# Peptides against a protein of PDB entry 6TME, part 187

Target 1, 324 residues: chain A of PDB entry 6TME
Amino acid sequence: NRLKRAYIALQAWKKAFYSDPFNTAANWVGPDVCSYKGVFCAPALDDPSVLVVAGIDLNHADIAGYLPPELGLLTDVALFHVNSNRFCGVIPKSLSKLTLMYEFDVSNNRFVGPFPTVALSWPSLKFLDIRYNDFEGKLPPEIFDKDLDAIFLNNNRFESTIPETIGKSTASVVTFAHNKFSGCIPKTIGQMKNLNEIVFIGNNLSGCLPNEIGSLNNVTVFDASSNGFVGSLPSTLSGLANVEQMDFSYNKFTGFVTDNICKLPKLSNFTFSYNFFNGEAQSCVPGSSQEKQFDDTSNCLQNRPNQKSAKECLPVVSRPVDCS
Target 2, 324 residues: chain A of PDB entry 6TME as posed
Amino acid sequence: NRLKRAYIALQAWKKAFYSDPFNTAANWVGPDVCSYKGVFCAPALDDPSVLVVAGIDLNHADIFGYLPPELGLLTDVALFHVNSNRFCGVIPKSLSKLTLMYEFDVSNNRFVGPFPTVALSWPSLKFLDIRYNDFEGKLPPEIFDKDLDAIFLNNNRFESTIPETIGKSTASVVTFAHNKFSGCIPKTIGQMKNLNEIVFIGNNLSGCLPNEIGSLNNVTVFDASSNGFVGSLPSTLSGLANVEQMDFSYNKFTGFVTDNICKLPKLSNFTFSYNFFNGEAQSCVPGSSQEKQFDDTSNCLQNRPNQKSAKECLPVVSRPVDCS

## One batch from the design tools (peptide; made by RFdiffusion4, then SolubleMPNN)

Design b2_p20_4_s2 (from b2_p20_4 with V5I S6E A16E A18L)
Fold by OpenDDE base, seed 5:
Structure b2_p20_4_s2 (fold): chain B 324 residues (1-324), chain A 20 residues (1-20)
Amino acid sequence: as target 1 above (324 residues)
Amino acid sequence: SLPTIERPSMEEQLAELLAS
């Protein structure tokens, strides 16, 4: 009976395809859904004698279509990977019935609408990838209450501020890049215990960087480039003992880039170009190290190449933002 | 480049889920 429900769901989905360039669903005929390309069956968790559809993998199928509500009949699916397609519309609320959802990857599609709050209903969700879509509106603060390993939100149309609940996240990787997020990075960011990589690239974030960033001892990648951040870099950044890639380029930072930052022990790449820094330590100068790569282009530095003009620098440098 | 996480194959992941 579970496979019958799966059959109904999958046939409804096939009917919802507008284009299937690789004929992925060509063999989606008949009741034997476990033979369908991209459909993976396994023994049910509650009854090993029953075979159920446990996984969907349609990655890179270039399928155009939408997700019909009948997909809610796939109640045994734990892995849903349909990235790199051309699915459009919204994520069906009926997917709330997929209570075993563990990994949900709908990245690189044409999905629209608000954040798919149905993802919040999945108690066992560990991996959420909704990047490269057209999701819009506010990020629900509850997303960071989830015990997720990874949260990929980049390349969408999300707006508003980053929720203060970010500090509750146990995710190792979080991407906010290429959205429309605004406001400050929450001070609670320093409470992210498992954070390894966080990317804020290309948003409308502003204000001073919170000092609490320096508490991210496990972070290896910190990219805040292409925003509207102001003020000096927090001195507490010297606490980023494991940071390898750090990018603050294309902001409005001022002040002095210190030795304590540029001499971070694991730092391999530090880009602080296209800001208004008016000084840097010798250790920050590009070419000063064999193992570290620096970029100080287009700042207000003296005796350095490719810097901003005095005319461009003076209005900003003379009015430093006090982050205290 | 943006961060990525490599995931096991569908078959491997299903096996792990069943074993848990």
Scores: peptide ipSAE 0.187, ipTM 0.843, DockQ to the pose 0.724
Fold by OpenDDE base, seed 2:
Structure b2_p20_4_s2 (fold): chain B 324 residues (1-324), chain A 20 residues (1-20)
Amino acid sequence: as target 1 above (324 residues)
Amino acid sequence: SLPTIERPSMEEQLAELLAS
């Protein structure tokens, strides 16, 4: 009995709650699991005459607790949304039994441990949100082999390099922000054919930006701020025909910010402040356009306000990194 | 701000999954 298994799972989960401020699980009593708050039933795909638990939505319930291994008994769940709770511990490997998993949102919790590799076992996964947790260690390269619509990894403790497999991703949105990623952005990034938004904010990324970024024709948001990037901006950035928001602030970039970048047709906001740029085209000057906003603050620009001192600039500007 | 994706309601998503 599939609902009986679901009952066992849900009761085990209720027992794993340390705090339920909104009494979300107050009605989690008895065998009628389809009446449970946040539990959604539907006809089974393999037998329409059988009702199964197909979805969990405990978003914003502020529940403290953990995910017990008995959740692996929820084998019919395709949608698992437990956003904005206080769940702790690790994602149980028993969730590998949830072979219909389509969307997995455990964002804004207190999960720890390595990347939940169980997510890689779900053949039909389309949406993965694990942001705002304490996941750590390396990002498995295989994550980008998944046919995901979105990959939210931001605000965790992930470290090491970004896998070169990123180019295989079909995701429209990918967030790396506020982790501990290091190394260079892989050149394979240009192969992300469906990418609309990517953010690298607040990592330990370094090196030169790969020229292949210019191949991201569909990207509307590109944010690489608050890293350790060096060298000049790639000239190929002129290929970003759809970019609207671009941020390179708080890096160690040098060189000249060109017209070809600042005149991008869809560009609405371009922030390149807090770098070591020593020149900019007139089209990049804040106030030069009504439809575009620029920020050139705290660079090494001549005849611009709020720039770094010569003492700060000279050591860096005189030793430009050659990215060629 | 960081990117987000708006998702359909649980009911809508389940309906779509069942229809596919």
Scores: peptide ipSAE 0.227, ipTM 0.862, DockQ to the pose 0.726
Fold by OpenDDE base, seed 1:
Structure b2_p20_4_s2 (fold): chain B 324 residues (1-324), chain A 20 residues (1-20)
Amino acid sequence: as target 1 above (324 residues)
Amino acid sequence: SLPTIERPSMEEQLAELLAS
């Protein structure tokens, strides 16, 4: 019996709770698992006459504990939302048995270990949120081969380079922010045909921005702030016809910020502060537009307030990086 | 702020999955 298996799994999970501040599992008693708080049943896809556990929603329950291997018995679960808890340990490999997994949200927990490769085993996965954990190591390239709508990786301990396979991603939103990623942004990024929002904030990324970023016609948010990027901004950024929020602050960029970038038609906020830019077009000057906000603070701009000293600028500006 | 995606309720999502 499928519900019997679910009962075993859920009771094992309840036993794995160290703390349940809101008594979420207080009613997790007896065989009627469909009455359990946070447990959602639906007719099985293979037999509509059979009721199965199809969803788990324990968001914001502040539960401390771990995910026991018995959760692999929840073979009918398509939606697994357990964000904003204090679950620790690793994601059980037994979850590979949940072949219907469609959305997996374990964000804002205490999970550790490498990327949960079990997520790659789910053929129908569309949404992956593992942000605000302590996952570490490199990203498996295969993550971007999956037909995901969103990939949330921010606020973890991921390191190494961003896989070249990123260009294969069909995701509209991808977050790399607040990890330990290094190296260059892959040139294949321009192939992300469905990308709307991408953030690289607060990593150790470096090198020149690839020209192929300009091919991201649907991107509305592009944030590469707080990295080690060098060189000039690609002229191809003029192709970002739909970008609204753009942030290149806290890098080591040099050169001239052009009209073609600052006059982007949908641009509402462009922050390029805390770099080594030595010139900007008039259209980039803060206050030059009523519809756009700019921040040029702490660059090497002449006749602008709050700029770096000549002593700080000269060593960098005099040795521009050639990205060609 | 970091990007977010709004998702339907659990019930709505389950209904969509069943309809597909």
Scores: peptide ipSAE 0.172, ipTM 0.839, DockQ to the pose 0.715
Fold by OpenDDE base, seed 4:
Structure b2_p20_4_s2 (fold): chain B 324 residues (1-324), chain A 20 residues (1-20)
Amino acid sequence: as target 1 above (324 residues)
Amino acid sequence: SLPTIERPSMEEQLAELLAS
């Protein structure tokens, strides 16, 4: 019965394909769904004597089409990987019936509409990758209540603020890059106890960086480049004991880049170019270290090459934003 | 570059899920 439902679902999906350039679904014929290319069966968790469709892997199939509601019949699927296709439309609400969903990767597709809230209904979800789509609107705060290992949101059309609930996230990797997020980074960010990598690149984020960033002791990658951040870098950034890659470029930061930041023990790359910094420690100067790479280009630094003009600097540097 | 996480094969992941 479960495989019959799976057959119905998969045949409906095949019918929803507009293009299958690699003929991935060519063998999707007949009731033996476990033999379908990209379909993986396993013993059911509730009855090991019964085979069920437990996984879908259509990654890199370049399939054009949509996800039909009949996919909700795949109730035993725990792994759904369909990245690097040309699927369009919305994620069907019927996928709420896939209560075993553990990994959901629909990245690099043509999905549209709001955040797929059906993902919030999956109690066991650990991996969510919806990057490189056209999802839009607000990020639901509940996403960070999920016990996710990774949250990939980059290269979408998400807007509004980053939810304060971010601090509840247990994810090691979170990407916000290349969206339309606005407002400040929530102070609760410092509560992300498992965070290793976070990327804010290319949004409309603004305000001062919260001091609480310095509490991210396990972060190895912190990229806040290409936003509208202002003020000085928090002194608490000295607490980033494991940061290797740090990028604050293309913002509106002011003030002095300190030794405490540039001498971070594991720092290998620190880019703070295209800001309005008016001073830097000697340890921050590009070429000052063999082990570390710095970029101080296009700031308001004295006696450094490739800096902004006095005309550009003076109005900003003379009126620094106080983040205290 | 943006962060990525390498995931095990589908078979490996399924095996892990079944073992847990």
Scores: peptide ipSAE 0.221, ipTM 0.852, DockQ to the pose 0.756

Design b2_p20_4_s3 (from b2_p20_4 with V5I Q13E A18L)
Fold by OpenDDE base, seed 2:
Structure b2_p20_4_s3 (fold): chain B 324 residues (1-324), chain A 20 residues (1-20)
Amino acid sequence: as target 1 above (324 residues)
Amino acid sequence: SLPTISRPSMEEELAALLAS
């Protein structure tokens, strides 16, 4: 009996709670699991006459505890939303039995360990949110082989390089922000056909920006701030026809910021502060447009306020990185 | 703030998923 299995799983989970400040699981008593707070039942896909647990929503419950292996008995669950809790430990491998998993949100918890590879086993997964945890190690390349709408990885402890497979992703939103990623952005990034928003903020990424970024025709948000990027901005950035927000601040970029970038048709905010740019087009000057906001603070620009000293600029500007 | 995707309520999502 499917509901009996669900009962076993949910009771095991209740026992795994260390704290339930809002008494969310107070009514988790008895065999009628469909009446449990945060548990949602629906007719089974394979047999409409059978009622099954199809969804879990414990968002914002501030529950402290862990995910026990018995959760693998929830084989009919397609929606699993448990964000903004204090769950710790690892994601159980037993969740591989949840073959109908469609949306998995464990964001804003205290999960640790490597990337939860069990997420890769779910054939129908469309939404993955693991941000604001303590996941560590390498990002598995296979994550980008999944047909995901969104990939939220920000605010974790992921290390190493961004996989070359990123170009295979069909996600509209991808966040890498506030991790420990290093190396270059893969050239394959330009192959992300559905990308609207990508964020690299606050990593240890380096090297030159790949020219292929200019192929991201649908991108509206591109933020690469707070990294170690070098060289000039690619001239191909003029191809970002739909970009609205662009941020390259807090890097080591050099060269000239061109009209072709600052005059992008949908550009509303462009921040390139805290770099080593030695020139900018008039269209890039803050205050030059009423519709666009620019920030050129702390560069090596002449006749602009709040720039770096010659002493800071000369060693870098005189030795430009060749990205060719 | 970081990019987000708005999702419908659990009930709405479940209904849509099961209807497809």
Scores: peptide ipSAE 0.024, ipTM 0.648, DockQ to the pose 0.692
Fold by OpenDDE base, seed 5:
Structure b2_p20_4_s3 (fold): chain B 324 residues (1-324), chain A 20 residues (1-20)
Amino acid sequence: as target 1 above (324 residues)
Amino acid sequence: SLPTISRPSMEEELAALLAS
């Protein structure tokens, strides 16, 4: 009996709650699990005459506790949303039994340990949100082999490089922000055919930006701010026909910011402040356009306000990094 | 069909990130 298994799982989970401030699980009593708050039932895919637990929604419940291994008994769950709670510990390996998993959102919790590799075992997974946790270690390359629509990894403790397999991703949105990723952005990034929005904010990324970024024809948001990037902006950025928001601030970029970048047809906001740029086209000057916003603060630009001193600029500008 | 479950949109999640 599938509902009996679900009952065992849900009762085990209730016992794993340390605090339930909104009494979300107060009605989690008795065998009728389909009446439980936050539990959703539907006809089974393999037998429409059988009712099964197909979804969990405990978003914003502020529940403190952990995920017990008995959750692996929820084998019919396709939607698992437990956003904005205080769950701790690790994601149970027993969740590999949830072969119908379609959307997995455990964001804004207190989960720890390595990347939850159990997510890689779900063949039909389309949405993965693990942001705002304490996950650590390396990002497994296999994550980008998944046919995901969105990958939210921001605000964790991930380290190491971004896998080269990123080019295989079919995701429209990918966030790496506020981790400890290091190394270069892989050249394979240009192969992300469905990418609309990508965010690298606040990592330890370095090196030159790959020219292949210019192949991202569908990207609308590209934020690489607060890293250690060097060299000039790739001339191929002129290929970003749909970019609206672009941020390269707080890096170590040098060279000239060209018209071809600042005149991108859909560009609405371009921030390149806090770098070592030594020149900019007139089209890049803040106030030069009413429909576009620019920020050139704290560079090495001549005849512009709020720039770095010659003492700060000369050592860097005189030693430009060759990205060729 | 699967039941309707509420979740933040991808756009809302990204907007929150960019605003931080």
Scores: peptide ipSAE 0.033, ipTM 0.688, DockQ to the pose 0.042; fails the geometry check
Fold by OpenDDE base, seed 1:
Structure b2_p20_4_s3 (fold): chain B 324 residues (1-324), chain A 20 residues (1-20)
Amino acid sequence: as target 1 above (324 residues)
Amino acid sequence: SLPTISRPSMEEELAALLAS
């Protein structure tokens, strides 16, 4: 009976394909759904004598189509990976019936509409990848209340502010890159106890960086490049004991880049180019270290190459933003 | 490059889920 429901769902999905260039669904014929390419069966959790569809893997199939509501009949699916296709439309609300959902990867598709709130209904979800789509609107704050290992949101059309609830996240990796997020980074960011990698690249974020960033002791990658951040770098960044990659380029930062930042013990690459910094410690100078790479290009530094003109610097440097 | 998280293959992950 459970496999019969799966058959109905999978046949409905096959009918929803506009193009299947690799003929992935060519063998999607007959009741033996467990033999279907990209369909993975396993013993049911509630009855090991019953075989159920537990996973879908259609990654890199280049399939054009949409997700029909009948996919809600795949109630035993825990792994749903359909990245790198050309699926369009919205994520069906009927997927709320997939209560075992553990990993959901619909990245690199053509999905549109608001954040797929159906993902919030899955109690056991650990991995969410919706990057490289056309999702839009506000990010629901509830996303960070979930016990996720990773949250990939980059390359969408999300806007508005980053929710304050970000501090509740237990994710090790979070990407906001290449959206239209605005406002400040919430001070609650310092409460992200498991954070290893966070990326804010290419948004409309602004204001001062919160001092609480320095509490992210386990972060290895911190990229805030290509935004509208202002003020000086927080002195508390000296607390980033494990940061390896740090990028603040293409912002409106001012002030002095200190030794305490450039001498971070695990720092491998620190890019602070295309800002309005008016000074840097010797330890921040490109070429000063063999184990660290720095880029100070296009700032307001004296006696350094490739800096902004006095005409460009003076109006900004003379009016520093006080973040205190 | 954007950060990534490594995870086991579909089959390995499924086996782990069912073993718990």
Scores: peptide ipSAE 0.022, ipTM 0.675, DockQ to the pose 0.661
Fold by OpenDDE base, seed 4:
Structure b2_p20_4_s3 (fold): chain B 324 residues (1-324), chain A 20 residues (1-20)
Amino acid sequence: as target 1 above (324 residues)
Amino acid sequence: SLPTISRPSMEEELAALLAS
């Protein structure tokens, strides 16, 4: 019965293919769905004597098409990987029936519409990758209530602010890059106790960096480049004991880049170029360390090459934003 | 470059899930 439902679903999906350049679904014929390329069967969790479709892997198949509602019949699927295709449309609400969903990867497709809220209905979801699509609108705050290990949202069309619920996230990796998020980074960010990597690149984020960033003791990658951040770097950044890569480039930061930041013990790459910093510690100077790489290009630093003109600097430097 | 997470193969992950 379950495999019959799976057959219906998979055949409906095959019919929803507009193009299958690698003939991935060529063998999707007949009732033996477990033999289908990219379909993985396993004993059902509730009845080991029953074989069910437990996983889909169509990664890199370059398939054009859409996800039909019949995919909701794949109720035993825990792993759904269909990245690097040309699937379009929306994620079907019928996927709410896939209550065992554990990893959902639809990255690098042509999906559109709002955030696929059906992902919020999956109680056991641990991995969510929807990057490189055309999802739009606001990010539901409930996404961070999920016990996700990773949240990949980059390269979409998401707008609005980053939810304050981000602090509830247990994810080790979160990407916001290349969206249209606006507003400030929530102060609750410091509560992300398992965070290792977070990327804000290329958004419309603004305001001062919250001091609470310094509480991210496990973070190894922090990239906030290409935004509209202002003010000085928080002194609390000295708390980033494990940060290896840090990028604040292409913002509107001012003030002094301190030793406490540049001497972070695990720091290997620190880019703070294309800002309005008016001073830096000697430890921040490119070439000052063999172990660390710095980029101070296009700031308002004295006696450094490739800096902004006085004309560009003075209006900004003379009116620093107070983040206190 | 953007962060990435290395994941086990589909088969390995499925086996782990089913074994738990």
Scores: peptide ipSAE 0.025, ipTM 0.648, DockQ to the pose 0.702

